# Designs tried in a protein design run: peptides against a protein of PDB entry 3VZA. Part 1

All scores and structures are predictions.

Target 1, 98 residues: chain A of PDB entry 3VZA
Amino acid sequence: RVERLCKSKELFEERLGLEIRRIHNEQLQFIFRHIDHKDPDKPYMFTLSINEQGDYEVTSCTPPLDCISEFQLKVRETNNFSAFIANIRKAFTALSFK
Target 2, 62 residues: chain B of PDB entry 3VZA
Amino acid sequence: AAYVTQLYYKISRIDWDYEVEPARIKGIHYGPDIAQPINMDSSHHSRCFISDYLWSLVPTAW
Unless a header shows other numbers, all headers, positions and changes below count from the first letter of the chain.
Peptide ipSAE is a variant of ipSAE made for these designs: the mean of its two directions, with the distance scale d0 fixed at 1.0 Angstrom where the peptide's residues are scored. Compare it only between designs on the same protein; published cut-offs may not carry over.
The geometry check fails a fold that doesn't show the stated peptide or that is severely misdrawn somewhere.

## One batch from the design tools (peptide; made by RFdiffusion4, then SolubleMPNN; from b1_p15_3, 5 letters changed)

Design b1_p15_3_s1
Fold by OpenDDE base, seed 5:
Order: structure tokens, then C-alpha cells, then sequence
Structure b1_p15_3_s1 (fold): chain B 98 residues (1-98), chain C 62 residues (1-62), chain A 15 residues (1-15)
């Protein structure tokens, strides 16, 4: 089972081009790759925490996204975390063409 | 690894077939209406295409 | 760790 879990993580990382890390100060780091077809290994990332009120809070976004604050509001309203992550990737993809 | 894989599933709604050869990307995407099979030959596609395709399966509606 | 707890909390909130 342990080997299966490790394989699962590797498959998701490679196929989705998404790495998820536990980092300092009670944060999760989401690292997207495979965004720029001309530079597949270029990372697009954001960090997430749960604030004192228990709400999702984006603590950093690199490169910055104008829409990230709106997405933070939307995920707090809807609790649709899947759409939250997918929309961020979509926004990073759009940014890679500019 | 158990927690992160659970998170991957909650994000993507994809369940992989772990018993196939590495070059075969096989699994199931569980959408809100109907489950759709995933079955790709990775040797036919770039990494970016594969990722874009898989993410296209994930709804962006809030 | 604190980060591990955050991941667990996120998973709980997604349920």
C-alpha cells in the first residue's frame, strides 16, 4: 500500500504537472508545471493557509495573478476547492501566453 | 502520501489504473454526471498536452 | 508538523 501511495503521488505530479508541498508556517505550496509548452518545467505556484477565521487564504502567488483575490473569495463562498485549483491553473495558462 | 493523494483526487476526481505499463495513461475521471475513461499512450503526446488534456476534464464552474 | 496539520485540515474542509 505504501508503494501504491508513492506511485500515485508520482503519477499525479507528472500527469497533472502539479506538486503539492507542506511548507513552513502552516502553509501548503501548489506548484504547477507543464503550463508553458515552450518551457514545460517553468513553475507557476501559490501558497495557501487557513487563517484565524478558518478561511482559505492565499499567502503568495508567483507569478502574480490579478484574479487570485477573487478566486479566494469564490472558494470561501462555494467551498469548491477543485474549481479553485483548476481556475488558478487556467489563469496561469493564460498568463503564459502574454 | 495518503493525504496528498486524497487531495489530488478531490482536486482532479481522477482515479488511476496502477497496473498498466508506464507509457499507458489509464484511469477514470469522475464528473458530476457520468464517469469517463482515460486511456492515452503517453508516447504520442507531450507532457504539456497530457496535463492540459487532463485539466480540461476538471470543471471550472464555481 | 504544522504543515501536515494544515493538509489534514484542508482535507477535512473538503469533505
Amino acid sequence: as target 1 above (98 residues)
Amino acid sequence: as target 2 above (62 residues)
Amino acid sequence: SESEKLLEELLEELE
Scores: peptide ipSAE 0.128, ipTM 0.922, DockQ to the pose 0.040
Fold by OpenDDE base, seed 4:
Structure b1_p15_3_s1 (fold): chain B 98 residues (1-98), chain C 62 residues (1-62), chain A 15 residues (1-15)
Amino acid sequence: as target 1 above (98 residues)
Amino acid sequence: as target 2 above (62 residues)
Amino acid sequence: SESEKLLEELLEELE
C-alpha cells in the first residue's frame, strides 16, 4: 500500500502539474507547473493555512493574482475547495499569456 | 502520502488505474452527475496539454 | 508536525 500511495502522488504531480508541500508554520504550499506552454517548468504557487477562526487563508501567491482575495472569500462561502484550486490554476493560466 | 493523495482526489476527483503501462494515462473522473473514463496515450501529447486537459475536467463553478 | 496537522484539518473540512 505504501508503494501505491507513493506512485499515486507521483502520478498526480506529473499529470496535474501540481505539487503539494507541507511547510513551516502550519501551511501548505501548492506549486503549479505546466502552466506556460513556452516554459513548462515555470512554477506558479500559493500557500494556504487555516486561521484561528477555522477559515482558509492564502498566506502568499507568486506571481500575485488580483483575484486571489476574491477566491479566498468564495471558498469560505461555498466550501468548494476543488473549484478554489481549479480557479486559481485558471487564473495563473490567464496570467501566463500576458 | 495518504493525506496528500486524499487531497489530490478531493481536488481533481480523479482515480488512476495503476495497473497500466506508464505511457497510458488511464483513470476515472468522478463528476457531479456521471463518471467519465480517462484514457490517453501520453506519447501523443505534451505535458502541458495533458495537464490542461485533466484540469478541464474539474468544474470551476462555485 | 504543524504542517501535517494542517493537512489533516484541511481534509476534515473537506469531508
Scores: peptide ipSAE 0.121, ipTM 0.922, DockQ to the pose 0.039
Fold by OpenDDE base, seed 3:
Structure b1_p15_3_s1 (fold): chain B 98 residues (1-98), chain C 62 residues (1-62), chain A 15 residues (1-15)
Amino acid sequence: as target 1 above (98 residues)
Amino acid sequence: as target 2 above (62 residues)
Amino acid sequence: SESEKLLEELLEELE
């Protein structure tokens, strides 16, 4: 049901503070909010594509994360997409404490 | 929207209860070993706390 | 769209 799917998406967006968007050039944009408790609406985001080899590729990360290249390697090795996203959020959280 | 909701589940392993009042955050997190219930009163917590808590349920081990 | 196809492809990789 379309109505249920819309509600589900809204609940995930609000509760997880994660928005997933389809953007140009065959990419997905992941936008985290609720990271900085002093500025809950501040976005932390990255974009993802599948490259010519069929591997996950991070095409941008804002703000930049030193660990993002390692995470890209790990997700290619393990195919653990859940851990990939969770670790990125963890890294953004750590970054918000400066 | 179907694909997006599928992706959210694959990421979080959370299944929401859609029949409860809006202020109640109720669902189940399906971890690798056991399933854990989620049952929070959103009026008692900040949005950031809620998100942090829910993400804490998601394993970060590769 | 191309983005929708990518999402579907990503989901297939997650199976």
Scores: peptide ipSAE 0.152, ipTM 0.923, DockQ to the pose 0.039
Fold by OpenDDE base, seed 1:
Structure b1_p15_3_s1 (fold): chain B 98 residues (1-98), chain C 62 residues (1-62), chain A 15 residues (1-15)
Amino acid sequence: as target 1 above (98 residues)
Amino acid sequence: as target 2 above (62 residues)
Amino acid sequence: SESEKLLEELLEELE
């Protein structure tokens, strides 16, 4: 089972081009790759926490996204975490076209 | 790893088939309407295409 | 760890 879980993580990381890391100060780091077809290893990332109110909070975004604050609001309203992550990737993709 | 794999599923709604050869990207995407099979030969596609395709399965409607 | 707790909490919110 442990081997299966490790394999699952690796498959998701490679196939989705998304790495999820537990980092300091009670945060999750989401690292997107495979965004820029000319530079597949270029990372696009954001960090997420749960604030004292229990709400999702984006604590950083690199490169910055104008829409990230709106997405944070939307995920709090809808609780659609899947759409939240997918929309961020979509925004990063748009940004990669310069 | 159990937690992170659960998170990946919550995000993507994809369940992989772990019994196939490494070059085969096989699984099931569980959308709101119907479950759709995934079955790709990774040697026929770029990493970026594969990722873009899989993410295209994930609805962006809030 | 605290990060693991956060992940667990996120998963709970998504259930």
Scores: peptide ipSAE 0.165, ipTM 0.925, DockQ to the pose 0.039

## One batch from the design tools (peptide; made by RFdiffusion4, then SolubleMPNN)

Design b1_p16_3_s3
Fold by OpenDDE base, seed 1:
Structure b1_p16_3_s3 (fold): chain B 98 residues (1-98), chain C 62 residues (1-62), chain A 16 residues (1-16)
Amino acid sequence: as target 1 above (98 residues)
Amino acid sequence: as target 2 above (62 residues)
Amino acid sequence: SKKLLEEEIEKVYEEY
């Protein structure tokens, strides 16, 4: 089972172009690649924590997204984490065309 | 990797078929209305296209 | 649910 789980993680990382890392102070770093077709290895990333109130909080975003604060509000309202991550990727994709 | 893979599933709603050849991207996307099979030959597509396609399956409606 | 996902994130913290 451990081997299968490791394979699963690798498949998700490569196929979705999304790496998830633990960062100090109980944060998760989400690293998107395969965004820019001209530079597939260019990372687009943000870090996420749960604050003292129990709410999702974006602690960093590189490159910065104007919409990230709105998305943080939306995920707090809807609890739709999937849409949250997908919308961030869509925003990064749009940014890559500028 | 049990918890991170579970997180990937909660994000993407994709379940991979782990018994196919490495060049075959096979799985199922479980959307709210219908389960969509995934079956791609990775040698026919760029990494960016594959990722874009898979993410296109994930609803962005809040 | 949000709680379930929060718990999952916590487990990810422990895993890595």
Scores: peptide ipSAE 0.128, ipTM 0.926, DockQ to the pose 0.044
Fold by OpenDDE base, seed 3:
Structure b1_p16_3_s3 (fold): chain B 98 residues (1-98), chain C 62 residues (1-62), chain A 16 residues (1-16)
Amino acid sequence: as target 1 above (98 residues)
Amino acid sequence: as target 2 above (62 residues)
Amino acid sequence: SKKLLEEEIEKVYEEY
């Protein structure tokens, strides 16, 4: 099982181009790659925590996204975490063309 | 890696087929209404195309 | 109580 779980993580990282890391102060870092077709290894990332009120909170975003605050509001309203992550990737993709 | 893989599933709703050769990307995407198979030859596509395609399966409606 | 996904995120914190 351990081998399968490790393989699963590697497959998700490579195929989705998404790495998930734990960082200091109880935060998760989401690192997107494969965004820029001309530079597939260029990272697009944000960090996420749950604040004292129990709400999702974006603590950083690199490069910055104008829509990130709106997405934070939307995920708090809907609890649709999947759409939250997918919309962020979509926004990063749009930004890569500028 | 049990919890992170579960998180990947909650994000993507993709379940991989682990019994195929590395060059084959096989799995199932579970949408809200129907499940769709994934079956790609990775040697025929760029890494970026593969990622873009897989993410296109994930609904962005809130 | 925390939602299921929030609990899962916290478990990811502990896993790494």
Scores: peptide ipSAE 0.162, ipTM 0.927, DockQ to the pose 0.045
Fold by OpenDDE base, seed 4:
Structure b1_p16_3_s3 (fold): chain B 98 residues (1-98), chain C 62 residues (1-62), chain A 16 residues (1-16)
Amino acid sequence: as target 1 above (98 residues)
Amino acid sequence: as target 2 above (62 residues)
Amino acid sequence: SKKLLEEEIEKVYEEY
């Protein structure tokens, strides 16, 4: 079971180009790769926490995204976490073409 | 890694077939209406293409 | 739904 779970995690990381890490102060770091086709290993990342009010809060975004605050509002309104992550990746992808 | 894999599923709605050869990307994407199979030969595509394709399966509508 | 996701995130915090 443990081996299968470890393999599953590795498959997700490689195939989605998304690494999820725990960092200090009870935050999750989401690291996207495979965004820039010219530099597949270039990381695009943000950190997420749940604030004292119980709401999702983006605590950092590198490189910065103008739309990240709007996405934070949207995920709080809709609770659609999947769309939240997917839209961030789409925004990073668009940024990589500039 | 049970919880992180659950998080990956909640994000992507993809269930991998873990029993196939490494070069085969096989699984199922569970959309709200239709479940669609994933079956790719990874040797025929770049890492970026594979990731872009898989993410294209994930709805972005709020 | 929100609560479920919050719990999952918390579990991830504890797993790592």
Scores: peptide ipSAE 0.151, ipTM 0.926, DockQ to the pose 0.044
Fold by OpenDDE base, seed 5:
Parts: sequence; C-alpha cells; structure tokens
Structure b1_p16_3_s3 (fold): chain B 98 residues (1-98), chain C 62 residues (1-62), chain A 16 residues (1-16)
Amino acid sequence: as target 1 above (98 residues)
Amino acid sequence: as target 2 above (62 residues)
Amino acid sequence: SKKLLEEEIEKVYEEY
C-alpha cells in the first residue's frame, strides 16, 4: 500500500504537472509545471491557507494573476475546490502565451 | 503520501491503473455525469500535451 | 463539502 501511494503521488506529479507541498504557517503550495510548452519545467505557483474565519485564502501567487481574488471568492461561494485549481491552471496557461 | 493522493483525486477525479507499463498512461476520470477511460502512450506525446489533456477533463464550471 | 476539503488540507499539513 505504501509503495502504491508513493507511486500514485509520483504519477500525479508527472502527469498533471502539479506538485503539492507543505509550507510554513500551515500553508499549502501548489506548483504547476508543463504550462509553457517551450519551457515545461517553468513553475507557476500559488500558496493557500485556511484563515481564522475558516475561509480559503490565497497567500501568494507567482506569477501574479489578476483573477486570483475572484477565484478565491468563487471557491468560498461554491466550495468547488477542483474548479478552483483547474481555473488557476487555465489562467496560468493563458498567461504563458503573453 | 496518503493524504496528498486523496487531494489529487479530489482535484482531478482521476484514478490511475498502477499495473500497466510505465509508458502507458491508463486510468479513469470520474466526471459528474460520466466515467471516461484514459489510455494513452506517453511516448507519443509531450509532457505538456499530456498534462493539458488530463486537465481538459477537469470541469472549470463553478 | 468545504469542511471535508478543509480537513483533507489539514491532513496534508500534518503529513508533510
């Protein structure tokens, strides 16, 4: 089971181009790669926490996204975490074409 | 890695087939209405294409 | 639910 779990994590990281890390002060860092087809290893990342009110809070976004505050509002309203992550990736993808 | 893999599933709704050869990307995406099989030869595609394709399976509607 | 996802995130915090 442990072996499968480790393999699963590696498969997700490679195939989705998404790494998830714990960061200090109880934050999660989401690192997207495979965004820029000309530079597949270039990272696009954001950090997320649950604030004192119990709401999702984006604590950083690199490179910055104009839409990130709206997405934070949307995920608080809908609780659709999957769409939240997918929309951020979509936004990073659009940014890579600039 | 148990919790992070659970998070990956909650994000992607993908379940991998762990019994296939490394070059085969095989699994199932569980959408809201349908379950779609994933079965592709990774040697035929770039890493970016593979990721883009898999993420295209994930709905962006809020 | 949001609570479930928050709990999962919290578990990820603890795992790493």
Scores: peptide ipSAE 0.159, ipTM 0.928, DockQ to the pose 0.044

Design b1_p16_4_s1
Fold by OpenDDE base, seed 3:
Structure b1_p16_4_s1 (fold): chain B 98 residues (1-98), chain C 62 residues (1-62), chain A 16 residues (1-16)
Amino acid sequence: as target 1 above (98 residues)
Amino acid sequence: as target 2 above (62 residues)
Amino acid sequence: MEEEEKRIEEESANAP
């Protein structure tokens, strides 16, 4: 199957409520929506880079997450990027209930 | 972009069915052991519920 | 692709 790239991106953005952007200084921005059921468009975001040592580094997180440094350590140890992103979303979800 | 689309798959392990009507959310989630079908009517659920459900398919174990 | 994307791809390919 030949993947329809544009449609695929749109489906993922809407269905997962996750937008991924390339930003300055070779960083990736991850923007979660559909977290707060009372405000589905409220963004929860973080940015990611590779530091000078070659390690994953979260360069921003809005709103801040107490667990983000631990997750950064975990992804460096495991290279499980899927679990990394999923755990961040889980943490944002938990934060939305406060 | 190709890489961003690939990144979505790497994160979610979901492959969409692009041939169904827009209101149908159909695809396959590829877990470590088995593949699970996704097949739901988007008109029956909120956007937040749909996202929560799909993310629930993604393992959080490191 | 950018260096970061390349790194993510390479590192994720070796994930358990």
Scores: peptide ipSAE 0.243, ipTM 0.928, DockQ to the pose 0.033
Fold by OpenDDE base, seed 1:
Formats: sequence, C-alpha cells, structure tokens
Structure b1_p16_4_s1 (fold): chain B 98 residues (1-98), chain C 62 residues (1-62), chain A 16 residues (1-16)
Amino acid sequence: as target 1 above (98 residues)
Amino acid sequence: as target 2 above (62 residues)
Amino acid sequence: MEEEEKRIEEESANAP
C-alpha cells in the first residue's frame, strides 16, 4: 500500500502536471507544469497557508496573477478547493499566451 | 504520501487504475452528477495535452 | 496531518 501511495503521487504529478510540496511554516506549495505547450517544464506556482484568522491565504504566486485575491476570497466563501486550484491553473494558462 | 494523494483526489476527483500498463492512463473522474471513465494511451498524446484534458474534467464553477 | 492539509480535507468534505 505504501508502494501504491508512492505510485499514486507520481501518476498525479505527471498526468496533472501538478506537484504539491509541504514547505516551511505549515504551508503548501503548488507547482504547475505542462502549462505552456512550447515550454512544458516551465513552472507556475503558488504557496498557500492558513493565516492567524484561520483563513486560506495565498502567500506567494509566481508569476503573479491579478485574479488571485479574488480566488482567495471565493475559496474562503465556498470552500471549493477543487475549483480554486482549477481556476488558478486556468489563469496561469491564460498568462502563458501573453 | 497518504496526505498528498488525498489532496490530489480532493482537487481532481480522479481515481487511477493502478493495475494497467504504465502507458495506459486509466481511471475514473467523479463529477458532481456522473462518473466519467478515463482511458487514454499516453503514447498518443503530449504531456501538455494529457494534463489539459484531465484538468478540463475538473469544474471551475465555485 | 498538518494544519493546512487537515483544513483542506475537512472543509472540502462540506463543499460541493
């Protein structure tokens, strides 16, 4: 089962082009690849934490997204984490064409 | 690793079939209303296409 | 589980 968990992680990383890392201060780093079809390995990333108020907070976003603050508000309102991540990927994809 | 895999499921709503050959991308996406099978030959698609396709299954409605 | 992961799991369970 441990082997399967490892395999599962690898499959998700490759197939979704999404790496998830635990980083300092109890944060999560989300690294998207496969965004730019001309540069599939180019990373698009953000970090997420729970702030002192207990709310999801994006602590960094590279490249920066104008919509990230709105998405942060939306995920706080809806708790729809799936839509949150998917919308961020969509926004990064839009940037890759500019 | 269990925590990360759980996050992937919470995000994507995809369960993989781990018993198929490595080149076969097989699984199930659990949407809000229906479960949609995934069954692709990875050798027939680019990495970016595969990722874009799989993400297209994930609703963006809040 | 770390706080962030736990929160995501708990809140996502109550989400669409």
Scores: peptide ipSAE 0.259, ipTM 0.929, DockQ to the pose 0.032
Fold by OpenDDE base, seed 4:
Structure b1_p16_4_s1 (fold): chain B 98 residues (1-98), chain C 62 residues (1-62), chain A 16 residues (1-16)
Amino acid sequence: as target 1 above (98 residues)
Amino acid sequence: as target 2 above (62 residues)
Amino acid sequence: MEEEEKRIEEESANAP
């Protein structure tokens, strides 16, 4: 099972172009690649934590997204984490064309 | 890595077939209404195309 | 299990 879990992580990282890291102060870092077809290795990333009120909080976003604050509100309202991540990737994709 | 793999499923709703050859991207995306099979030859597509395609399966409606 | 991972697992279970 441990072997499968390791393989699973590797497959998701490569196929989705998404790396997830646990970082300091109990935060998660999400690193997207494969966004810019001209530069597939260019990273687009954000960090996420749970604040003192118990709410999802985006603590950083690189490059910056104007819509990230709205998405933070939406995920707090809906708890739809899948849509949250997918919309962020969509926004990064749109940004890569500008 | 155990908890991270759970997050990947929570995000993508994709389950991979781990028994196929490395060049084959095979799995299932579980949508709310239907299960969409995934079966691609990775040698025929760029990494970016593959990622874009897989993410296109994930609903963005809140 | 990290707090964020646990929260995502628990709260997303009730999401559409």
Scores: peptide ipSAE 0.268, ipTM 0.930, DockQ to the pose 0.032
Fold by OpenDDE base, seed 2:
Structure b1_p16_4_s1 (fold): chain B 98 residues (1-98), chain C 62 residues (1-62), chain A 16 residues (1-16)
Amino acid sequence: as target 1 above (98 residues)
Amino acid sequence: as target 2 above (62 residues)
Amino acid sequence: MEEEEKRIEEESANAP
């Protein structure tokens, strides 16, 4: 089972171009690659935590996204984490064309 | 690592077929209404195209 | 499991 879990993680990382890391202070780091077709390894990343109020909070975003605060609000309202991550990737993709 | 793979499923709603050859990207995307089969030859596409395609399966409606 | 992962799991399970 451990081997299967490791394989699963590797497949997701490569195929989605998304790495997920547990970092200090009970945060998650999401690292997107495969965004810029001219530079597939260029990382686009953000970190997420649960704040003192118990709400999702984006603690960093690199490169910065103007829409990230709105997305944070939306995920708090909807709890649609899938849409949250997908929209962030879409925003990073749009940014890569600028 | 179980929770990480579960998180990937929560995000992507994709379940991979782990028994196929490495060059075959095979699985199922579970949308709210339908299940969409995934079956790609990775040798025919760039890494970026593959990722873009797979993410295109994930709804962005809140 | 960290608090963040647990919250994501629980809230996503309860999402409409």
Scores: peptide ipSAE 0.266, ipTM 0.930, DockQ to the pose 0.033

Design b1_p16_4_s3
Fold by OpenDDE base, seed 3:
Structure b1_p16_4_s3 (fold): chain B 98 residues (1-98), chain C 62 residues (1-62), chain A 16 residues (1-16)
Amino acid sequence: as target 1 above (98 residues)
Amino acid sequence: as target 2 above (62 residues)
Amino acid sequence: MEEEERRIEEESARAP
């Protein structure tokens, strides 16, 4: 079957509760929703860039995560981008219960 | 949107079935060892539950 | 192509 790119993006955004945006200065913004079951539209977000050394760098995180620097180190070591994003979501989820 | 959809697959390892009715969440998650079918009726679950379930399929081991 | 997009695509090509 023919792949529908626009529909695909919409399905991922709604079903994963994750929006991905290209933003200024060659960065990516990741916006999680559906984290807080009491407030499904509450955003949890971070921005990602490639620094001057060529490494992944988290340039912002809202709300802040004390584990984000460790995750940045882990993704540099493992190159496991999937686990990186999934662990951030897990951390945001844990934070929503506090 | 091609790049963004590629990122979604890189992150989630989910491939959707685009031919089903809108209320049906159908696809396949490709894990390291096995493929896990996804087949849910979205009307039976909250948006948060659906997202939590799908993310639970994604390994967090580094 | 943005630098970050390039890097992510390159890494996608060399790693599953």
Scores: peptide ipSAE 0.180, ipTM 0.918, DockQ to the pose 0.033; fails the geometry check
Fold by OpenDDE base, seed 1:
Structure b1_p16_4_s3 (fold): chain B 98 residues (1-98), chain C 62 residues (1-62), chain A 16 residues (1-16)
Amino acid sequence: as target 1 above (98 residues)
Amino acid sequence: as target 2 above (62 residues)
Amino acid sequence: MEEEERRIEEESARAP
């Protein structure tokens, strides 16, 4: 099972171009690659935490996204974490064309 | 890292078929109303195309 | 699991 879990992680990382890392202070870092077709290894990333009020909080976003605050509000309202991550990727993709 | 793989599933709603050869991208995407099979030959596509395609399966409606 | 992962798991269980 451990071997299968490792394989699963590797498949998701490669196929989705998304790395998920645990970082200090019980946060998660999400690193998107495969965004820019001209530079597939270029990372687009953000970090996420639970703040003192218990709400999702984006603690960093590189490159910055104009829409990140709105997305943070939307995920707090809907708890749709899947849409949250997918919309961030969509926004990074749009940014890569500018 | 079971929790990480669970996060991937909760984000993507994709379940991989782990028994196929490495070059075959095979699985199932579980959408709100329908389960859609995934079955791709990775040698036919770029990494970016594959990722874009898979992400296109994930609803962005809140 | 860490607090962040736990909260995501719990929220995902309560909501779609």
Scores: peptide ipSAE 0.204, ipTM 0.920, DockQ to the pose 0.033
Fold by OpenDDE base, seed 4:
Structure b1_p16_4_s3 (fold): chain B 98 residues (1-98), chain C 62 residues (1-62), chain A 16 residues (1-16)
Amino acid sequence: as target 1 above (98 residues)
Amino acid sequence: as target 2 above (62 residues)
Amino acid sequence: MEEEERRIEEESARAP
C-alpha cells in the first residue's frame, strides 16, 4: 500500500504538473508546472491554510493573481475545492500568455 | 502521505491504472455524469499538452 | 494532525 501511494503521488505530480507540499504553520503549498509551454518547469505557486474561522485562506500566490481573492470567496461559498484548484490553474495559464 | 493522494483525487477525480507500462497514461476521470476513460501514449505528447488535457477534464464551474 | 490535513480528510470522507 505504501508503495502504491508513493507511485500514485509521483504519477499525479508528473501528469498533472502539480506538486502538493506540507509546509510550516499547517499550510499546504501547491506548485503548478507545465503551465508555460515555452518553460515547462517554471513554477506557479500558491499556499493555502485554514484560518481562525475555519475557512480556506490563500496566504500567498506567486505570481500574483487578481482573481485569487474572488476564488477564495467562491470556494468558501461553494466548498468546491476541485473547481477552486482548477480555476487557479486556469488563471495561471492565462497569465502565462501575457 | 495518504492524505496527499486523497487530495489529488479530490481535486482531479482521476483514478490511475497502475498496472500499465510507464509510457502509457491510463485511468478514469469521474465526472458528475459520466466516467471518461483516459488512455494516452506519453511519447506522442509534450508534458504540457498532457497536463493541459488532463486538467481540461476537471470542471471549473463553481 | 495538521489542521489542513484534517480538514481535507474530513471533507473527503463526507464527499469522496
Scores: peptide ipSAE 0.196, ipTM 0.921, DockQ to the pose 0.032
Fold by OpenDDE base, seed 2:
Structure b1_p16_4_s3 (fold): chain B 98 residues (1-98), chain C 62 residues (1-62), chain A 16 residues (1-16)
Amino acid sequence: as target 1 above (98 residues)
Amino acid sequence: as target 2 above (62 residues)
Amino acid sequence: MEEEERRIEEESARAP
């Protein structure tokens, strides 16, 4: 099972270009790559925590996204975590073309 | 690692086929209405294209 | 287990 889990993680990281890391203060770091076709290894990342109210809170975003606050609101309203992450990637992708 | 893989599924709704050759990207994306097979040769595509394609399977509607 | 991990796992269990 452990071997399968490790393989699964590796496949997701490579195929989605998304690394998920546990970081200090019980946060998650999401690191997107494969965003910029001219620089596939360039990272686009954000960190996520649960605040005192139990809501998702984006604690950092690099590079910054103007829409990140709206997405944070949307995920709190809808609890659609998948759409939240996908929209962030979409926003990073759009940013890479500027 | 279990929580991480669970997160990946929560995000992507993709289940990989782990028994195929490494160059074959095979799995199933589970959408709200229909399951979509994934079956592609990674050697035929760039890393960015593969990622873009897979992410295109993930709905962005809230 | 970290808070975020717990939350995600619990949510996944309730609504896969």
Scores: peptide ipSAE 0.190, ipTM 0.920, DockQ to the pose 0.032

